Peptides against a protein of PDB entry 5HOI. Designs and how they scored, part 1

All scores and structures are predictions.

Target 1, 351 residues: chain A of PDB entry 5HOI
Amino acid sequence: FRYMPFSPAGTPFGFTDRRYLTMNEVGYVSTVKNSEQYSITVSFFDVGRFREYHFEDLFGYDLCFLNEKGTLFGQSKTGQIQYRPHDSIHSNWTKIIPLQAGERITSVAATPVRVIVGTSLGYFRSFNQFGVPFAVEKTSPIVALTAQNYRVFSVHYSQFHGLSYSLSELGTSSKRYYKRECPLPMSLPNINSDMKKDANLDYYNFNPMGIKSLFFSSYGDPCIFGSDNTLLLLSKWRSPEESKWLPILDSNMEIWKMSGGKETTDIHVWPLALAYDTLNCILVKGKHIWPEFPLPLPSEMEIRMPVFVKSKLLEENKAILNKKNEIGADTEAEEGEEDKEIQIPVSMAAE
Structure headers, positions and changes below count from the first letter of each chain, unless a header shows other numbers.
Peptide ipSAE was made for these designs. It is ipSAE averaged over its two directions, with the distance scale d0 held at 1.0 Angstrom where the peptide's residues are scored. Compare it between designs on one protein only; published cut-offs may not apply.
The geometry check fails a fold that doesn't show the stated peptide or that is severely misdrawn somewhere.

## One batch from the design tools (peptide; made by RFdiffusion4, then SolubleMPNN)

Design b1_p13_1_s2
Fold by OpenDDE base, seed 4:
Structure b1_p13_1_s2 (fold): chain B 351 residues (1-351), chain A 13 residues (1-13)
Amino acid sequence: as target 1 above (351 residues)
Amino acid sequence: STFDKIKKAFARK
């Protein structure tokens, strides 16, 4: 296992000189390799609210977090971080995070009020939006971070316990935990099954945890989207005894339903954010599970809990087809059973 | 294409 720099919905370079450092509902940050330097572009979906900007990156930033007020950059190996406000009123600031030998910054997050840095040794460092430090805490190794306002969702990895998560609030005087290193019921990438395609191996080498993204919903619930393409939402986190992970969307099942029951291997959901009952995402077509350049327009996928069994739908559709054949209805006989569009009941269909 | 069907399902919102 190798700790890799994680950014929400970040993409690998693959065989290209360019990648997305991060993307969410606000926009997307791209980097292009130019010899020994990089050119970073910060782009926005709301072009009326924000102006796209670029700069030369001499440090090779491999960590990024975008919010409505600015962009946080980090270099996993050197410990350098930079915050760039989107407005011209506030100044950019830089800081070096002290790293031990072999320590890496694994994730960074920024809100309008907090900056968070997590490391491969489990150092959790908190700052205000101006880079003034609040605290350093030692946790289990941090593999991913996201934050909304004062709240931080952190994912931890232990060789013995697998994935865990914390949910904390970074007040002015103290850190409060709602959840502290609780088990995270997310499936890890299966190297033996999933790595049969070179593109999946490239992604695994970039992101060994398979966490495509994590974010807070519009309601402030922690969300995570893993390699299984299931969106998990942490429900009732304010009530420790009632708190549970809900599989609110199986995106593979939704793609299968929307395809008319056809197996597809070239259509992928890339998560951006959860707004109310809709997953904001990029619908990707191609060999890679991640978006290429140019970035397609975001799409909204309605969340639906996987409450039905695919096998039952296939059996019911076969039974309907057999009954039609018995009634002497000319069913176009030439499409193989695998290519026939299945009728999905309206109650189970995505609208 | 299957992709166009899916993309049309998204474009109706």
Scores: peptide ipSAE 0.254, ipTM 0.863, DockQ to the pose 0.619
Fold by OpenDDE base, seed 5:
Structure b1_p13_1_s2 (fold): chain B 351 residues (1-351), chain A 13 residues (1-13)
Amino acid sequence: as target 1 above (351 residues)
Amino acid sequence: STFDKIKKAFARK
């Protein structure tokens, strides 16, 4: 295991000279390698509200966080960070984060009011939107960060304890914890089962934790989307005793339902954000589980708790088909068994 | 295609 730079919904280069540094509901940040330099483009889904911009990157930024006011960049090895407001009225700023020997910036997050830097040694550094430092705290090693307003969702990794999370609020004078290094019930990538395809190995080498993205919902609830393609939402986090992770969407199950019960290996969900009761995502078609270029338009997937078991639905549908065959109903027998669309109960169909 | 069916199910909002 090695700590890798994490950015929300960031993609690997793969066999290309280009990748997405990050993407969310606001837009997407791409980087293209040109010799020893990189060209970065910040693109937006709302082209009426924001103007696309680009710049030459001489530092090789491998960390990024996009919000409605600006983009934070980071270089995991050098400790350089840069904040670029989308509005030209506000100045860009650059800062070097002091790193110890072997320390890496593992994640960065930015809101309109806070900048957060997390490291492989568990240094949690907080700044205002102008790069003025508030505090440095040492936590368990940070592997991922996201933030909304004053709230920070951090994911930690220990070789002994696995994944944990914290939920904190960064006031002006103090940090409040709602949750502090609590166990995170997210499945890690299974190297033995999932690495049968080279494309999965490439992604694992880029993102060993399999955290495709993490964000706050429109309601301000922490969300995480892991390698198992399940969206977890932290419910009731204001009540420490009542707080729980809800599996609000199994995207593999939803793809399976929408396919009529066909197993598909070339359709993937890439998470962007949770807006109300819909996962904003990119539907990816192809060998790679991540979006390629050009970026497809975002799609919306309704959240649904995975209460159904595929095997039971397959058995029930086989039993219905056998009964229809016994009754001598002319079901056109010519479509091969693999092409028979499973009758998904209306309660399970996307309305 | 299966992809078009899925994409159409997503595009209904």
Scores: peptide ipSAE 0.258, ipTM 0.866, DockQ to the pose 0.625
Fold by OpenDDE base, seed 2:
Order: sequence, then C-alpha cells, then structure tokens
Structure b1_p13_1_s2 (fold): chain B 351 residues (1-351), chain A 13 residues (1-13)
Amino acid sequence: as target 1 above (351 residues)
Amino acid sequence: STFDKIKKAFARK
C-alpha cells in the first residue's frame, strides 16, 4: 500500500496533461501541466456569485480543497500549502508544513474558520483561516479529510486495523471528539476483479482507497462515497451509542433503474455534495469513471435506501411476461432480453 | 440513448 495525496472528487491525469484537483457544490479546480509548471484554474458553478480565476503554480500542487470563501492548495512531498481567498480583499498566504523523512501530506481541508492538514504518519495539524496554528495531534495515518465550519471528518488507515474514521470539532481552545478512530464500514477497491481493465488500474494507482469523495451534508452529517458507488451517511453521530452508517444511495442501482433495468458499463456517478435529499453529482459517460474535460453540468440524484433486489424484479417481470403470454395477450416482438425495458414499480422509479 | 434518459430524469427536479 502507498499513501497518495487525496482531494475530494479529484481526478487523475490519465493520459492527459490536465486533471481536476477537487470539485464539490461550489465549483471545480483544474490543473494543466505546462512543462515544469502548472496552470491552476478555480471555476464556480454559480457564475453570478463568484468570478473564475487562475494562477501559475510553481510548486506542483497535488492537494486541494474548495469552499465558499477560498481554496486551499497543498504539495504532498514538500509540505508547501497555500490559501487563496476568492475575494481580493483578503490576502493569499503560504506556509511550509514540517515533514519527517518519508512523511507526506495526504489530505488538506479548509473552512471559512479552519485549515486542516493530515499526513501519512498521522500528524493532524490545525490552523485558523489565516494560517495561525492551533495544535498538532498524533493519530493513525490520515488518508482523507473534509471539514464544515468547525467540524472535521477524517479517514484513517492502519495496516493492522484497516479503515477508521474520526469526527471532531475544532474549538478555539480544544478539540472535541464525537467519534475517535472508529471502524469505517466502507468497501475497499477489489484489485483482483476490477484491475482487469487498465482504466481501473490507473484510478487505483491515483486513489488506492477508492474514496471518490467525502463531504458534510447540508444538515452537517458526514458522508463518504467509495469505489462501490454507495453513498454512506453517518447518522446520529451526536449520540455515540446510536451512531450508524446508513447506505442512503446505491448509485449503480439508481443508474440501473433509470436505464429501465439495463446493465450499463459506460455511465458513472461522480459525487459532489449532498444537499437535503439530493446527491449533487456529475453524470459521466465513457470508459473512465471520472469526469473529463469539459466538465458536464451537475445533476441531482434523489437519495434512496437500497432496499431493492435486482434479481427479484427481473424474476417478477419475467413471471408477469410469462403470464401475459399464457393468457394470449399480443406481446410485441422479441427484442433481445438485454434490450427489454423492465417495469420498475413507481415507488422505486425515479420521479 | 440510455444516457439521455438518465440525464433527462435528473433534469426534472
């Protein structure tokens, strides 16, 4: 296993000179290789609220976090970080994070009030929005971070214990834990089955945890979207005994329903955010599971608990068809079984 | 296309 720099919904370069460093509900950050330099563009979905901006990156930033007030950049190897407010009123600032031999920054997060840096050795570093340090804590190795206001959702990886998560609040004087290195019931990428396709190997090399994104919902609940394309939400996290991960959306199941029960291998959901009862996402068409350039417009997918079994619906539809054939109802021509749209119950169909 | 059906289902909210 190798610790790789993680950013929410970041994409690999693949065979191109460009990638998305991060994307969410606010916008998307792209980087283009220009010889030994990079050109970074910060773009927004609400073009009326925000102005797109770009700059030359001399450091080769491989970490990014976008919020409504600014963009945090990081370089995983050198420890360089930069915060750029979207407005011109507040100054940009830079800082070097001290790294030990072999240590990497693995993830960064920023809110309007906090900056967080996590490392491959499990150093959790907290700052205010101006880069003034609060604390350094030693945790299990950090593989992903997100933050909303004062809250931080961190994902950890141990060779002995696998994936864990923490949920903490960064006050002015103290860090409070709601959850501290608890087991994370997320499926890891299956190297043996999925690596038969070169495109999956490229993505695995970029992101070996398969965490496509993590964010807080509009209600402030931690969410994670893994390689299994399931959106997990941490419910009741304020009550330690009642706290549980809910699979609130199987995006593969929803694509299958919306296709009329057709298996598709060229349509993918790329997660951005959870707003109320809708997953804001990019619908990707193609061989790659991630969006390419230009970025498609975001789409909203209604969240639905995966209580449905595909095989049972196929059997029920086959039984209904067989009964119709026995009753001598003119069933129109035998288009191949793969091309037949199944009747999805209205309660299960996307409205 | 199946993609256009899916995209249209998402665009109805």
Scores: peptide ipSAE 0.259, ipTM 0.865, DockQ to the pose 0.618
Fold by OpenDDE base, seed 3:
Structure b1_p13_1_s2 (fold): chain B 351 residues (1-351), chain A 13 residues (1-13)
Amino acid sequence: as target 1 above (351 residues)
Amino acid sequence: STFDKIKKAFARK
């Protein structure tokens, strides 16, 4: 296993000179190789609220986190981080994170009030938005981070224990844990089944954990989207005894339903954010499971608990067709397929 | 295409 730099919804270069460093509901950050340098562009979906900007990257930033106030960049090997506000009112700042021999920054996150750095040795470093440090904590090795306001969702990996997660709040005086290194019930990529396609091998080499993205929902719930294309939401995280991971969307099943029950291998969901009851995502058409250039417009997919299996839906649809044929009624009654899938109730959110 | 059918299903929300 090799620790790789993780950014939410980041894409590999593949055979190209360009990739997305990160993308979410705010926008997308791209980087283009130019000899030994990189050109970074920060683009936004709300072009009325934000102006696209670019700069030359001499450091080769391989970590990125975008929020509504700025962009955090990191270099996994050198330990350099840079925060760039979107406005011209606040100054850019740069800092070197001290790394031990062989240590890598594995993930970075930023909110309007906090900057977080996680490493392959499990150093959790926190800062304010101006790069003033808080406490340093030693945890299990960090593989992914996201943050919203003062809250941090961290994913950890141990060779002995697999995946775990923490949910913490970085107050002014102290760190509070809601969850501390609890088991994360996410499936890892299966090398033997999935690596039959070169495109899957390229993505696995870029992201061995298969975490396409992680974010907080609009209700402040931790979300993770793995290689199985299932969206997991952490429900009731304020109540330690009631807290559970909910599989709120099987995006492969949703694509299958929307296709009219056709198996497709060239349509993929790329997660951006969860807003209310909709997954904001990029619908990708092609060989690669990640978006290429230019970026397609975002799409909204309603979340649905995967209560039914494809085989059962196909049997029910066959039974309906057989009954219609026996009755001889050419009635084009669009009996609206009673949408038997349960939406996650708002009462199952933690906020 | 199947993709156009899916994209049209998303665009109706």
Scores: peptide ipSAE 0.248, ipTM 0.858, DockQ to the pose 0.506

## One batch from the design tools (peptide; made by RFdiffusion4, then SolubleMPNN)

Design b1_p14_6_s3
Fold by OpenDDE base, seed 5:
Structure b1_p14_6_s3 (fold): chain B 351 residues (1-351), chain A 14 residues (1-14)
Amino acid sequence: as target 1 above (351 residues)
Amino acid sequence: KRKEFAERVKKLLA
């Protein structure tokens, strides 16, 4: 095993000179090798809201995180990070993260208010959106990061303990843990079964944890999508004793159903985000489990969420609506389709 | 949503 730079929904180069550094609901970041340099393009799905931009990358950024305000880049070996706002009003900033010998930046995340850097030695570095440092914490080795607002979802790896996760909130003066290095019940890639295809070996070498992406849902629940193509959602994380991972989607099973029970071995789901009860994803056709160029348009896969998650979401939505009504915002009452019979995902119905 | 997604999957299988 080697620590590799991880970015949400990032793709390998394969046999090409181009790859996606990251993609999510906001857009996608691509890089193209051009001799000794790279050309990076930041593209958006909402072309009316954001203007595509590109720049020459002399550093070889291999880490990326895209949000609604900017893009964070990182170089895993040198420790260089760069934040580029999407607007022309705010300035770009660059910083060098001090790395020990053999230490790598393994993941970066950025929100409109925080920048987070995780390393192969388990250094967790936090900054504000302007690159002003808050703290350095020593954790178990970090393999993946995502963040929403002040909240951070981190995945850790130990050779002895496997995968763990943390859920933390980065206040102004302190870090709070909701979860601290708890076991993550995600299946690791099976080298022996999957390695029969060269394309799977290439992906494994790029991403040995098989974490295709991790994100927060629109409701702020941590989500992870592994090599088994199962979407896991962390439910009830505010209640330590009640918190559990829910397998809310088996994407292979859903594709199989949608095909009418045909062989679907050449169709893959590439996860972008979870918005309400809908997985935003790229449908990929071919031998590679990741999207090639050009990027297909995103697809929306409806998730039949478990009753317990839907009930919590309805309560949180009612609380948001009530809070909007208290502030005098004209909330058009979308008559919620409350009464649709919640079918349990087949992955949960097989127990 | 589900119908459109199923049509996209079917189009990829064609």
Scores: peptide ipSAE 0.381, ipTM 0.913, DockQ to the pose 0.614
Fold by OpenDDE base, seed 2:
Structure b1_p14_6_s3 (fold): chain B 351 residues (1-351), chain A 14 residues (1-14)
Amino acid sequence: as target 1 above (351 residues)
Amino acid sequence: KRKEFAERVKKLLA
């Protein structure tokens, strides 16, 4: 096994000079080889909200994470990271992460308030948005990261135990675990069956874990989309004993149903984000399972969550809001900017 | 949403 740099929904070069470093609901980051350097472009789906920008990359960034405030870049071998705000008000910053011999940065994540770096030796490094370090923790080897606000979803790999996950919150003073290196019930790529197609081998060499993307839903639930094209959502993660992975979408089955039972072997779902009950994705037609250039417009796939799961998620979120309000009334402690829990719009309960 | 997505899938299969 070889640790490869992972970025959410990143694509390989294949036989081309260009690839996507990352993509999500905000936009997409592309890189083009230009002799010994790269040209990076940060593009957005909402062109009215954000202005596209580009720069020359002399370092060969192979890690990327895009959020609503900026883009984090990383170089897996050298340990260099760079944060670039989308606005011109905030300055870019660059730093080098110290790496041991043979250590690689395997994943990076950034929110408006946190920067996270994970390595092949299991070093978990946390920073604020300005690159000020908080802590270094030793975990199992990290293969993927995503983050939303103060929360981090990390995927770990052990040669003996396979895939595990952690869910943590990076407060100002401490890291809290909701889940710590628990088994991740995701199917790994089947080398022997899938390698008969050259296109699958190229993707496997780029991403041996087959994790196409991972993200938080609009409700703050960890989501992962594997090589089996199944979307897994971590339900009830605030209740350690009740927490479970829900297979909320088989995208191959849904595409097959929508075709009227036709062959759909050349149609692929490339995941971007989960907004409520809608998977934002790229529909890809062709031999390659990943989007090529130019990027097709995103498509919204409605997830028929069982009404019972949707209602329970709504009730659980309400019950947790109510418990926070009951506990918060008695302690006079300092006005740290409380995570404004996104009020679920009332309109989504009626459909 | 679902109808529009199904129409996009059908258009890709045509």
Scores: peptide ipSAE 0.377, ipTM 0.917, DockQ to the pose 0.531
Fold by OpenDDE base, seed 1:
Parts: structure tokens; sequence; C-alpha cells
Structure b1_p14_6_s3 (fold): chain B 351 residues (1-351), chain A 14 residues (1-14)
């Protein structure tokens, strides 16, 4: 096993001179080999909100994270990171992360307020959006990161324990854990069965964990999409005893149903984001399980949440509403930043 | 949403 640089929905070069460094609901970042350098392009799905931009990369960035305010780049071997705001108001900044002998940056994440760097030795480094460091923590080896606002979803790998995950919040003064190195029930790629196709071997060499992407839902729930093409969502993560991974979508089965039961071995889902009850994704046709160039337009796959999940979400929403009504009776206490838990609309329960 | 997605899948199979 080797630790490889991971970025959400990143693609390998394959037999080409170009790949996607990352993609999500905001856009996609591509890199093209130009002799010993690279040309990077940051593209957006909402062309009215953002202007596409490009630059020459002399460092060979192999890590990327895109958000609504900027793009974070990283070089896994040298420890160099660069943040580029999408606007021209804020300046770019560059930093070198100190790495030990054989240590690699394995993943990077960025929000409008935080930058996170994870390494193959399990160093978790946190910064603000300007690259000012907060802390360094030692964890199990980090293989993937994503972040939303102040929250970080990290995936860890141990040779003895397999995959684990953490869910943490990076406040101004301290890190809070909601989950700390808990077992992650995600299937790893099977080298012996799946490697009969050269395209699968190339993808495995690029991404040995088979994590196609990880993100937070629009409701702030951690999501992961593995090599089995199943979308897992972490439900009830605020309640330690009630927290569980939900297999909310089998994308292969949904494509098969939509085809009318035809062979769909050349159609693949490439995950971008989960917005409400809809997986935003790229539909890929071909031998490769990842999108080629040009990038197809995103597609929306509706998630039929299991009736038992809908009922529990309705019970949770009722319990939250009842607690709000009970607390609303007594104290005039200050408008503290309401952690506006986006409730799933009741309309999703009826169909 | 579901109909449009199914139509996109069918177009990819054609």
Amino acid sequence: as target 1 above (351 residues)
Amino acid sequence: KRKEFAERVKKLLA
C-alpha cells in the first residue's frame, strides 16, 4: 500500500496529458502537462457568478480543493500549498508545510474560513483562510479530507484497523470532536476481481482507497462515495449513540433501473455533491469510470431515502420543533448564532 | 428530476 494524494472527484491522467485535479458543485479544476510544467484552469458551472481563470504551475500541484471563494492547491512531496481567491480583491498566498522524511501531504481542504492539510503520518494542520496556522495535531494517517464552514470530515487509514473517520469543528480557540477515529464501514477496492480491466488498475494506482469523492451535504451531513458506487451519509452525528452510516444510494442499481434493465457496464456515476435529496453528478459513458474531456454537464440523480430514514428525519424534525417551542416559552436570552440546522422539507416524505 | 435523468441515461445507451 502507498499513500497517494487525494482530492475530491479528482481523475487520473490515464494515457492523456490532462486530468481533473478536483470537481464539485462549484466547478472543476483541470491540469495539462506542458513539458516540465503544468497549465491549471479553474472552471465554474455558474459562468454568470464566476470567471474562469488559468495559470502556469511550475511545482506540479497534485492536490486541489475548490470552494465558493477560492482554490487551494498542494504538492504532496514538497509540502508547498497555494491558495488562490476567485476574486481579484484578495491576494494569493503560498506556504511550505514542513514534512518529515517520507511524509506526504495526502489531502487538503479549504473553506472560506479554514485551510486544512492532512498527511501520511497523520499530521492534521489547520490554518485560517489567510494561511495563519492554528494548530498541529497527531492522528492516525489521513487519506482524505473535506470541509464545510468550520467542520472537517477526515478519513484515516491504519494497516491494523482499516478505515476510520473523524468529524470535527475548528473553532477560533479549540478543536471539537463529534466523532474521533470511529470505524468507517466503506468497502475497499478488490484488487483481485476488479483489476481485470486496465482502466480499473490505472484508477486503483491513482486512488487505492477507491474514494471517488467525499463532501458535506447541503444539510451539513458527511457523505462519502466509494468504489462500490454507494453513497454513504452519516446520520445523527450530533447524537453519539444514534449516529450511523446510511447507504442512501446505490448508483449502479439506479442507472440499471433507469435503463429499463439493460446492460449499463459502460455508464458510470461520478459524484460532485449532495443537494437536499439530489446527487449532483457527471454521467460518464465509456471504458473509464471517470469523466474525460470535455466535461459533460452535471446531472441530478434523485435519492429515494428509505421510508425508515424519512420517518426518523420527520421524528427528528418534530423533536427539534417541539424543543424550540418549549425553549421559546421562558428566557429572553440573546440571539446567539442559531446553528440553523437545515430541516429536510416535509414534502420529501410524501412520495 | 427523475424523468430527465432517465432520459439522459437512455440517450447515453442509444
Scores: peptide ipSAE 0.379, ipTM 0.917, DockQ to the pose 0.547
Fold by OpenDDE base, seed 3:
Structure b1_p14_6_s3 (fold): chain B 351 residues (1-351), chain A 14 residues (1-14)
Amino acid sequence: as target 1 above (351 residues)
Amino acid sequence: KRKEFAERVKKLLA
């Protein structure tokens, strides 16, 4: 096993000079080899909200995280990170993360308020959006990170215990754990079965954990999409005893159903985000399980949420929207995001 | 949504 740099929905070069460093609901970041250099382009799906930009990369950034305010880049071997705001109002910043001999940055994440760096030795480094450090914690080796606001979803790997996950909140003064290195019930890529297709070998060498992406849902639930093409959602994470992973979508099964039961071995789902009951994804046609160039338009795959969840979620969202509209009239009410736990019931898995 | 996605899948199989 080798620790490889992970970015959400990142693609390998394959036999090409170009790849996607990352993609999500905001946009996609591409890199092209130009002799000894790279040209990076940050593109957006909402072209009215954001302007595409590009720059020359002399460092060979192999890590990326895109959010609504900026793009974080990282170089796994050198420890260099760069944050680039999408606007020209805020300045870019660069720093070097100190790495031990053989240590690699394995994943980076950025929100409008936090920057997180995870390493192959389990160093978890937190910063504000300006690159000011908060803390360094040693955990199990980090293989993937995502973040939303102050929350961080981290995936860890141990040779002895396999995959684990943590869910934490990075406040101003302290880190809170909701989950700390709990078992992650995700299937790892099966070398013997999956490697029979040459296209899977290139992807496995790029991403040996088979984590195609991880993100927070629009409701703030951790989501992970593995090599088995199953979307897992962490439900009831605020209640330690009730918390569980829900297999909310088998994307292979859904494509098969939608085809009318035809062979769909050359159609692949590439996950971007989960918005409410809809997986935003790229539909990929071909030998490779990842999108090539040009990037196809995103597609919306509806997830069959249990009816009771959808009704309760709609009521809770209406209550939150009504409270936001009431608070929009009176100035001083503290932004206590009433962190109402979205209870997704178990019954999804059986029908 | 579901019907549109199904038509996109069918179009990719054609």
Scores: peptide ipSAE 0.380, ipTM 0.918, DockQ to the pose 0.572

